# Peptides against a protein of PDB entry 7AE7, part 272

Target 1, 321 residues: chain A of PDB entry 7AE7
Amino acid sequence: KVYKDLREFLEVLEQEGQLIRVKEEVNPEPDIAAAGRAAANLGKNQPAVFFEKIKGYKYSVVTNVHGSWQNHALMLGLDKNTSTKDQFYELNRRWDKFPVPPNVVKREAAPCKENVIDKDINLFEILPLYRINEQDGGFYISKASVVTADPEYPDDFNKLNVGTYRIQVKDRDRVGIQALAMHDIAVQLEKAEAENKPLPIAITIGNNPLVTFMASTPVGYNQNEYEFVGALQDGVPMDIVKSDLYDHLYVPAGSEVVLEGHIIPRVRTVEGPFGEFPGSYSGARLQCEVKIDRITHRTNPIFENLYLGIPWTEIDYLMAL

## One batch from the design tools (peptide; made by RFdiffusion4, then SolubleMPNN)

Design b2_p28_2_s3 (from b2_p28_2, 15 letters changed)
Fold by OpenDDE base, seed 1:
Structure b2_p28_2_s3 (fold): chain B 321 residues (1-321), chain A 28 residues (1-28)
Amino acid sequence: as target 1 above (321 residues)
Amino acid sequence: MEEELRKIEEENKKRVEEARKRFEESQK
């Protein structure tokens, strides 16, 4: 089984009893995090949690999409009761199918292009933002697949990077991004900053679960994560579409939200703290700042965000594969 | 430097929280 988007995956999770719907209006804080923790306490089979109504916001939130072995099995299109061993075996088998090039679809065929915001950008109008942890320095976007390219080789599709980074909301049209030196984005940013140029960026939210998985999986600098997604789909290409602002950036066609913009060259602002692990905060640091210049989104976009729980976080499952 | 970073962090946190509140108010 292959999923076109997050919505098809959420439908399967619900059918398989791996999604809980919270239909009552919740407060962004602390109710989202609290309900996520409560769901995690239901045992080893942690479901995704879908919040239909968030006070002060128009749209929905989903958390813990990758937060269980059952959800990981389903992501691979396997039976939810597939053993971890068999999941790893199947993942490795499919990995050998790399590369599977994506399909480039027309703009009109891409659900992520249903709506456009290019003026008076306000992230709060699109994303039900909340603090994941009470002591967080702000609102985080923690499951975004961030698309960047090598500014020296913009036409080299193999150098297109899709990664997961800590993203803090800084203003209605600004986010901080943690680009560590070991990340491919940091290499690309260094090249842009050497020339005092902006680095084009597309921050994609609410993707095909294999895109999110691959964005969290280290690959070679000359390897495209989308080609691995096709491999993990057992040879079925994923659909991508050209970004609106940049000819060289491609985003998942089915993304719920796409934030297009640029990393401001040679600017560093305070980002953090963030509770990456229960009881552990990464301190405040000077990090890159992104200007959001355009948003495209599906109608009634779903904000997929990270679940942080005890004893297991969603990250533990994403990193375990 | 840590105190300065903390101050800027707190200012950023307030700014974002104020932006959120303004949004919530605009939806009433």
Scores: peptide ipSAE 0.338, ipTM 0.841, DockQ to the pose 0.058
Fold by OpenDDE base, seed 4:
Structure b2_p28_2_s3 (fold): chain B 321 residues (1-321), chain A 28 residues (1-28)
Amino acid sequence: as target 1 above (321 residues)
Amino acid sequence: MEEELRKIEEENKKRVEEARKRFEESQK
């Protein structure tokens, strides 16, 4: 099975008993985290948790999408009971199919383009934001696939980077992004900042689960994560679409939300603190700031966010490869 | 904007500003 988007994957998770649907209205805090912990207590076969109604917000949240080996097997289109060994074998077999170039679809064929916001941008109207941990310095987007390009080689598709970075919401149209020196985005930003130019960025939320997986998987600077997604789909290309603001940035066609904007050159603002693990906080640091200039989103967008809880975090499964 | 959403936004803005102040104080 290949998934076009998050919704197709969530449908399969639900059919396979790997998704809990919470239909009652919840408070963003503490109910989302509490329900995630309760789901984690069900053992190693942790389901995704889908919150249909969140007090104060219009849209839904899903968490713990990658939170088990069963979910990981289903992501690969395998039987949920496929052994970890066989999952790794299949992953490695498919990895050798790289590169599988994506299909570029027309704008009118891309679900992420159903709605457009280009004025009076307010992230709070689109994303049901909450603190993942009680002591977090604010709201985070922790499971976004962030698209950037090399500003010296914007048309080199092999240098298109799709990475996962923690993103703090700073204002209605401002986010802080943690771009560490070891990340490909930091190389690209350094080039832009050398000329005091903005770095174009697309922050994509709620994707095909293999996009999220590959965005969390280190690859070479001259390797495109979308071409690995096609390989992991056993040779079936994924669908991408051109961003609205930038000809050289491509986003997953099925993204729930796309935040298009730019990293402000040579500006650093306080980001954090954030609880990466229970009882462990990364301190506040000076980080990059993104201006959001345009939003495209699916009708009734689903906010996919990271689950951080005991005993296993969703990060443990995303980084276990 | 709904009143509840405005309150959430204001609370987040306050938290971000408090974090900024704490950071600046820690650098002195």
Scores: peptide ipSAE 0.514, ipTM 0.918, DockQ to the pose 0.711
Fold by OpenDDE base, seed 2:
Structure b2_p28_2_s3 (fold): chain B 321 residues (1-321), chain A 28 residues (1-28)
Amino acid sequence: as target 1 above (321 residues)
Amino acid sequence: MEEELRKIEEENKKRVEEARKRFEESQK
């Protein structure tokens, strides 16, 4: 089975008993994190947790989407009881199908374009933000697929990067992004900053689970993550759509939320602290700042965010493959 | 709902500012 978006995957997770739906109104803190921990304590078959109602917010949150081997099997369109060995075998078999170019769909056919916000941007109106850890310096978007291009070769589709980075919400229309020197985004940013130019960016939230998986998987600088998604879909292309602000940036057609903007050149602001692992905090550091210039989103967007809990983090599963 | 959202936003802004101050103090 191939999934066009997060919603199709969540439907399968629910059908397979791998999603818990919380229908009661919850407090963003501490209830989301507490429920995630409770779900993690259910053993090896950790379900996704879907929060329908969050106090103070209009929209829903889902966590722990990739948080089990069963969820990974289902992501690959396999039986939920497929062994880790067989999942790896199938992953490797499909990997050899690279590249599988994506389909570029029309704007009108892309669910991520159902709604547009281009003025008075307020991230809090769209995303049910909460602290992942009690000691976090603020709210984080921790499971976004971030799209950037090489500013020297903006039309080279092979240099289009889709990566996962921690993103702190700094203001209504400002986010801090951790662009480490080892990441492809840092190479692209360095080129932009050398010319004192903004780096175009699209921060995509709530994607096809294979997009999120590939965004968390290191690939070569000249390899496009979308072409790997098609490979991992056993040769079925994924659907992408042109961003609204930039001709050279493409986003998943089915994204729940797309934050379009730019990294401000040569600006660094304090980001953090953030609890990357249970009991460990990365201190506050000077990091890049993104201005959000446009939001597109599906009607009733689902905020997919990372589960960070004990004993297992969702990162452990995303990086295990 | 708008008032609750404003409070959440203000709390986040306060936390971000407090983190900035702590960082600046640590650089002295």
Scores: peptide ipSAE 0.514, ipTM 0.920, DockQ to the pose 0.800
Fold by OpenDDE base, seed 5:
Structure b2_p28_2_s3 (fold): chain B 321 residues (1-321), chain A 28 residues (1-28)
Amino acid sequence: as target 1 above (321 residues)
Amino acid sequence: MEEELRKIEEENKKRVEEARKRFEESQK
């Protein structure tokens, strides 16, 4: 099976008994984290947790979408009981199909374009934000697929980067982003900053699970993550759409939320602290700052965020491949 | 809902500002 979006995947997870639905209203803190930990204690079949109602917010949260080998098998369209060995065999077999170019769909065909906010931007009205860890310096967006391009070669689709980065919410229309020197985004930012120009960015939230998987998987600078998504879909192209602000940026057509903006050149602001692992905090440091200029979103958008519970993290499954 | 959202935003701003101050103090 191939999934168009997060919603189709969540439906399958629920049908397969790999999603817990919390229907009662919860407090963002501490209830989301507490419920996630409780779900993790249910054993080896670590389900996703879907919160329908969050106090103070309009929309839903889902966490731990990639948090088990069963969920990973289902992501690949396999039986949930497929062995880890057979999952890796199938992953490697499909990897050799690279490149599978995506389909560029029209704006009218892209669910991520259903709603537009281009003034008075407030991230808190769209995303049910909460602290993942009690000692976090603020709210984080931790499972975004971030799209950037090479400013010297903006029309080179092979240099289009889709990556996962730590993103802290700083204000209604400002986020901090951790762009480390080892990341492709840092190369692109260096080129922009050399000319004191903004770097265009699209932060996409709530994607096809293979997009999120590939955004967390290192690839070559001249390799496009969307072309690997098509390979992992066994040769079925994924659907992408042009961003609203930039002709050279493409986002997943089915994204729940797209934050379009720019990295402010030569500006660094305090970001952190963040608990990347239980008992291990990355301290506060100077990081890049993004201005959000436009939001597009599906009607009733679902905020997908990372689960960082005990005894396992969702990162362990995203990086163990 | 709007009042509760405003409180959440204000709490986030406070936490971000406190982190900034702690960082600046650590650089002295």
Scores: peptide ipSAE 0.514, ipTM 0.920, DockQ to the pose 0.799

Design b2_p28_2_s4 (from b2_p28_2, 17 letters changed)
Fold by OpenDDE base, seed 5:
Structure b2_p28_2_s4 (fold): chain B 321 residues (1-321), chain A 28 residues (1-28)
Amino acid sequence: as target 1 above (321 residues)
Amino acid sequence: MEAELEAIIEANKARNAAAEAAFAAAQA
């Protein structure tokens, strides 16, 4: 089984008994985190949790999409009871199919382009934002696939980077991003800042689960994560579409939300604190600032966000392979 | 809903400002 988008994956999770729907209205805090913890305590088969109604917001949240070995097997299009050993074997077998180039679809064929916001941008109208941890300094987008390119080689598709970074919401149209020196985005930002130019960025939310997986998997600077997604789909290309603002940025065609903007050159602002692990907070630091210039989104967009809970986090499953 | 959303936004701004102040105090 191959998934075009998050919605096709959520349908399969629900059919397989790996999704819980919370249909009653919940408070963003503390109910989302509390329900996530309750789901984690259900034992070995931790389901995804889908919140249909959130007080103060129009749209839904889903958490813990990658939060179990069963969900991971289903992501690979395998039986949910496939052993971790057999999942690893299949992953390695498919990895050798790299590269599998993506299909570039037309704008009118891309679900992420159904709606456009290009003025009076307010992230809070589109995303049901909440604190993941009680002591977090603010709201985080923790499961986005962030797209950037090499500003010296913008047409080199092999240098297109799709990564996962910690993103704090700062204002209606501003986010902080943690771009560490070990990340490919930091190399690209350094080149842009040397010329005192903005770095183009697309922050994509609610993707094909293999996109989210590959965005969390380290690859070489000259390797494209979308070409690995095609490999992990056993040779079936994924669908991408050109961004609205930038000719050289491509986003997943099925993304629930796409935030297009730029990293402001040579500006650093306070980001954090954030609870990366239970009981451990990464302190506040000076980090990059992104201005959001355009939003595209599907009708009734689903906000996919990371589940952080005890004893295992969703990150542990994303990084365990 | 607009009033509730504005209250959420303002609460987030206040938390961010508090974090910035705490950071500045820790660097001093």
Scores: peptide ipSAE 0.528, ipTM 0.921, DockQ to the pose 0.816
Fold by OpenDDE base, seed 1:
Structure b2_p28_2_s4 (fold): chain B 321 residues (1-321), chain A 28 residues (1-28)
Amino acid sequence: as target 1 above (321 residues)
Amino acid sequence: MEAELEAIIEANKARNAAAEAAFAAAQA
């Protein structure tokens, strides 16, 4: 089975008993994190947790989408009881199908384009933001698939990077992004900053689960993550659409939310602290700042965010495959 | 709803400012 978007995957998770709906209004803090921890304590079969109503916000949150081996099996379109060994075998088999080029769809065919905000940008109107951990320096977007390109080779599709980075919300239209030297985005940013130019960026939230998986999986600088998504879909291309602001950036057609903007050149602001692991915080440090210039989103967008809990975090599963 | 959202935004700004101040203090 192939999923077009997060919603199709969530439907399958629910059908398979791998999603819990919280229908009661919750406080963003501490209820989201607390419910995630409670779900993790249900044993090895950790469900996704979908929060329908969040106090102060209009839209929903889902966490722990990748938070179990059952969810990973389902992501691959396998039986939820498929062994880890067989999941790895199938993943490796499909990996060898790379490259599978994506389909570029028209703007009108892309669900992520249903709504547009091009003025008075306010992330808080679209995303039910919260602190993942009690001591976090602010609100975080932790499961975004961030799209950037090589500014020297903007038309080289093989250099289009889709990665997962820690993103702290700074203001209505500003986020801090953790771009470490080991990340492909850092190479691209270095090139832009050498010329004192902004780096175009699209921060995509609530994607096809294989997009999220590949965005968290390191690939070569000259390899496109979308072409691996097609491989992991057993040869079925994924659908992408051109960003609104940039001709050279393509986003998943089914994204719940797309934040389009730019990394401000040669600006560094304090980002953090963030609780990356249970009981450990990464200290605050100077990081890049992104200005958000445009938002596109699906009607009633779902904010997919990372579950960080004990004993296992969602990231443990994302990195284990 | 707008007032509640504004309060959330301002609280986030205050947290960021506190983190910035803490960072500056740690570098001094």
Scores: peptide ipSAE 0.530, ipTM 0.915, DockQ to the pose 0.812
Fold by OpenDDE base, seed 4:
Structure b2_p28_2_s4 (fold): chain B 321 residues (1-321), chain A 28 residues (1-28)
Amino acid sequence: as target 1 above (321 residues)
Amino acid sequence: MEAELEAIIEANKARNAAAEAAFAAAQA
């Protein structure tokens, strides 16, 4: 099974008994985190949790999408009871198919382009934002696939980077991004800032689960994550579409939400604190700031966000490879 | 719903401002 988008994957998770649907209205805090912890306590077969109604917000949240070995097996299109050993074997077998180039689809064929917001940007109208941890310095987008390019080689598709970075929501149209020196985005930003130029960025939310997986998997600077997604789809290309603002940035065609904008050159603002572990907060740091200039989204967009809890986080499954 | 959303946005601004103030105080 290959998934075009998050919705096709969530349908399979629900059919396989790996998704809990919460239909009653919840408070974003503390109910989302509490329900995530409750789901994690169901043992090794941790389901995704889908919140249909969130007080104060129009749209839905899903969490813990990658939060179990069963969900990981289903992501690979395997039986949910496939052993971890067999999952690793299959992953390695498919990895050797790299590169599998993506299909570039037309704008009218891309679900992420169903709705456009190009003025009066307000992230809170689209994303049901909440604190993951009680002591977080703000709201976070913790499971986005962030697309950037090398500003010196913008047309080199092999240097197109799709990575996962911690993103704090600062205001209606501004986010902080944690771009550490070990990340490919930091190399690209350094080149842009050397010339005092903005770095184009597309922050994509609610993707094909293999896109999210590959965005969290380190690859070489001259390797494209989309070409690995095609490999992990056993040779089936994924669908990408050109961003609206930038000719050289491509986003997953099926993204629930795409935030297009730029990293402001040579500006640093306070990001954090964030609770990476229970009772342990990464201190506040000066980090980059992104201006959001355009949003495209699917009708009734689903905000996919990371589950962080005890004893296992969703990160443990995303990075266990 | 608009009033509730504005309250959420203002609460987020206040939290960010508090974090910025705390950071500045720790650097002084």
Scores: peptide ipSAE 0.544, ipTM 0.920, DockQ to the pose 0.784
Fold by OpenDDE base, seed 2:
Order: structure tokens, then sequence, then C-alpha cells
Structure b2_p28_2_s4 (fold): chain B 321 residues (1-321), chain A 28 residues (1-28)
């Protein structure tokens, strides 16, 4: 089984008993985190949790999409009861198929292009934002696949980076991004800032689960994460589409939301604190600032966000394979 | 924009501002 988007995966999770729907209206805080913890306490087979109605917001949230070995098996298109050993075996077997180039689809064929916002940008109208942890300095987008390119080699597809970074929402059209020196985005940003130029960026939310997995998996600077997604799909290419603002940035065709913008050169603002684990906060730091210039989104977009509960975080599973 | 959404946005701004102030105080 191969998934085109998050929605196809959520359908399979629901069919397999690996998704709980919360149909009653919830408060963003504390109910999302509380319901996530309650679901995690149901045992070893932690389901995704889908919140259909969130007070103050129009759209839905899903959490803990990758939060179990069953969900990982299903992500690979395997039986949900596939052993961790057999999942690793299959992952390694498929990894050898790299590279599998993606299909570039036309704009009209890409679900992420169904709606466009190009003025009066307000992230809060599209994303049901909340604090993941009680002491977080603000709202976070914690499960985005962030697309950037090398500004010196913008047409080199092998240098197109798709990574997961901590993103704090600062205002209606501004986010802070944690671009550490060890990240490929930091190399690209350094080149842009050397010339005092903006770095083009596309922040993609609610993706094919293998895109999210690969964005969280370190690869070589000259390797494209989309070509690994095709390998992990057992040689079936994934679908990508050109961004609206930039000819050299490609996003997953099925993304629920795409935030297109730029990192402002040579600007640093306070980002954090953020609770990466219960009771463990990373301090505030000076980080990069992104201006959001355009949003494209699916009709009734689903905000996929990270579950950071007990006893396991979703990160434990994203980094385990 | 609904009044509830504006209140959420302003609450987020206030939290960010508090974090900025705390950071500045820690660097001083």
Amino acid sequence: as target 1 above (321 residues)
Amino acid sequence: MEAELEAIIEANKARNAAAEAAFAAAQA
C-alpha cells in the first residue's frame, strides 16, 4: 500500500483501529494534550487522535500519526502487526532502491493548491494552533516538512532539502525557525545571508507519512528526501508540485497546508522556550524569522501536529527506524 | 476576524513578549 497524502493514511489508520475520532468540541488547551495522553494510556498500540471540532477554530487537528509501531507498519504499507524486526528489514531492503525520482505533477492536479491566500495572511485562520506544553513560549508547528534550496545551486534538485525544524508562531504571518548549524537549512541560509538576501522557504504541513518520516531522517546534503520517499514506497514515485512563489522549490502535491515565504536575512528574534519532553524545556534562543507571503491549502485542511505526551513521545518512533 | 480568534492571537503575542523579556533579563 502506498499513500498519496495524509488523508489516505488516516483512512487506513481508522480502518485498522489505529485512529480515534474526538467528535465533541474541545478546547485547544488543555483538551488536545489531555486526550492525546488518554489515548497513549490505552496500551502499546497507541492510535492517532483526530479532533474534529476545536473551539475558536474552523478546522481539525490530528496528533500521534506516527506514535506507534503499528502506525509505522501501516506507513510502510505492511500489516499493522508486523514485528519491529521485520519493519527494519523491509526499510533496509527498500532503502537500497534510492534514488526513486518523484513525479512532478501539474498545479491543477495538486490537492495542496485547492485554495490560495495571498493577502492579509493569518495563520490562525488556517491552523488550529495551541501550546503543546503548558510552559511553551507560544504556539508551535512541530511536524512540518520544510523545503529549502541551495541559493548558489537553486536548480540542483539533489540539494533541495526537506527537513523538520522547530517552528514557533510569532504573529499572523511570522514564524521563528530553529536552524541549527548541523542542519542543511543552516548551510543554505548562511549563503543567502552572506549576500543579505532572503532564503526562499516552503513550510508544508499534513503530508504523506513517509515525507514526514524522511524529513525527520538525516540524509546527505546532496541527497533529496523525496527520492528516498520513492524508495520507501518500494519504487513507487511520490507526487510533488512546484511552489507558487518559487520555480526551484517543490512541495508534496498532497500537503494539507503550504506556507510559502522567506527567511529574513540577518534578523534574529527570541524563539522558545519549548518543552521537547515532559518536564524538559529548551531555553529561549535567538533564531531566524520567516515571513509568510502566501498560503495554499486543501479544502478543510487538517493540522497535523506532534504528540509530546507520556509515556512515549511521537519523536521516539520517528527516530527509531 | 472573530473576537475569540483575536483573543487567541493576542494571548500568543503576550506569551512571546514575556519570553523575550525573560531572555533579555537573562542576558543582562
Scores: peptide ipSAE 0.534, ipTM 0.917, DockQ to the pose 0.729

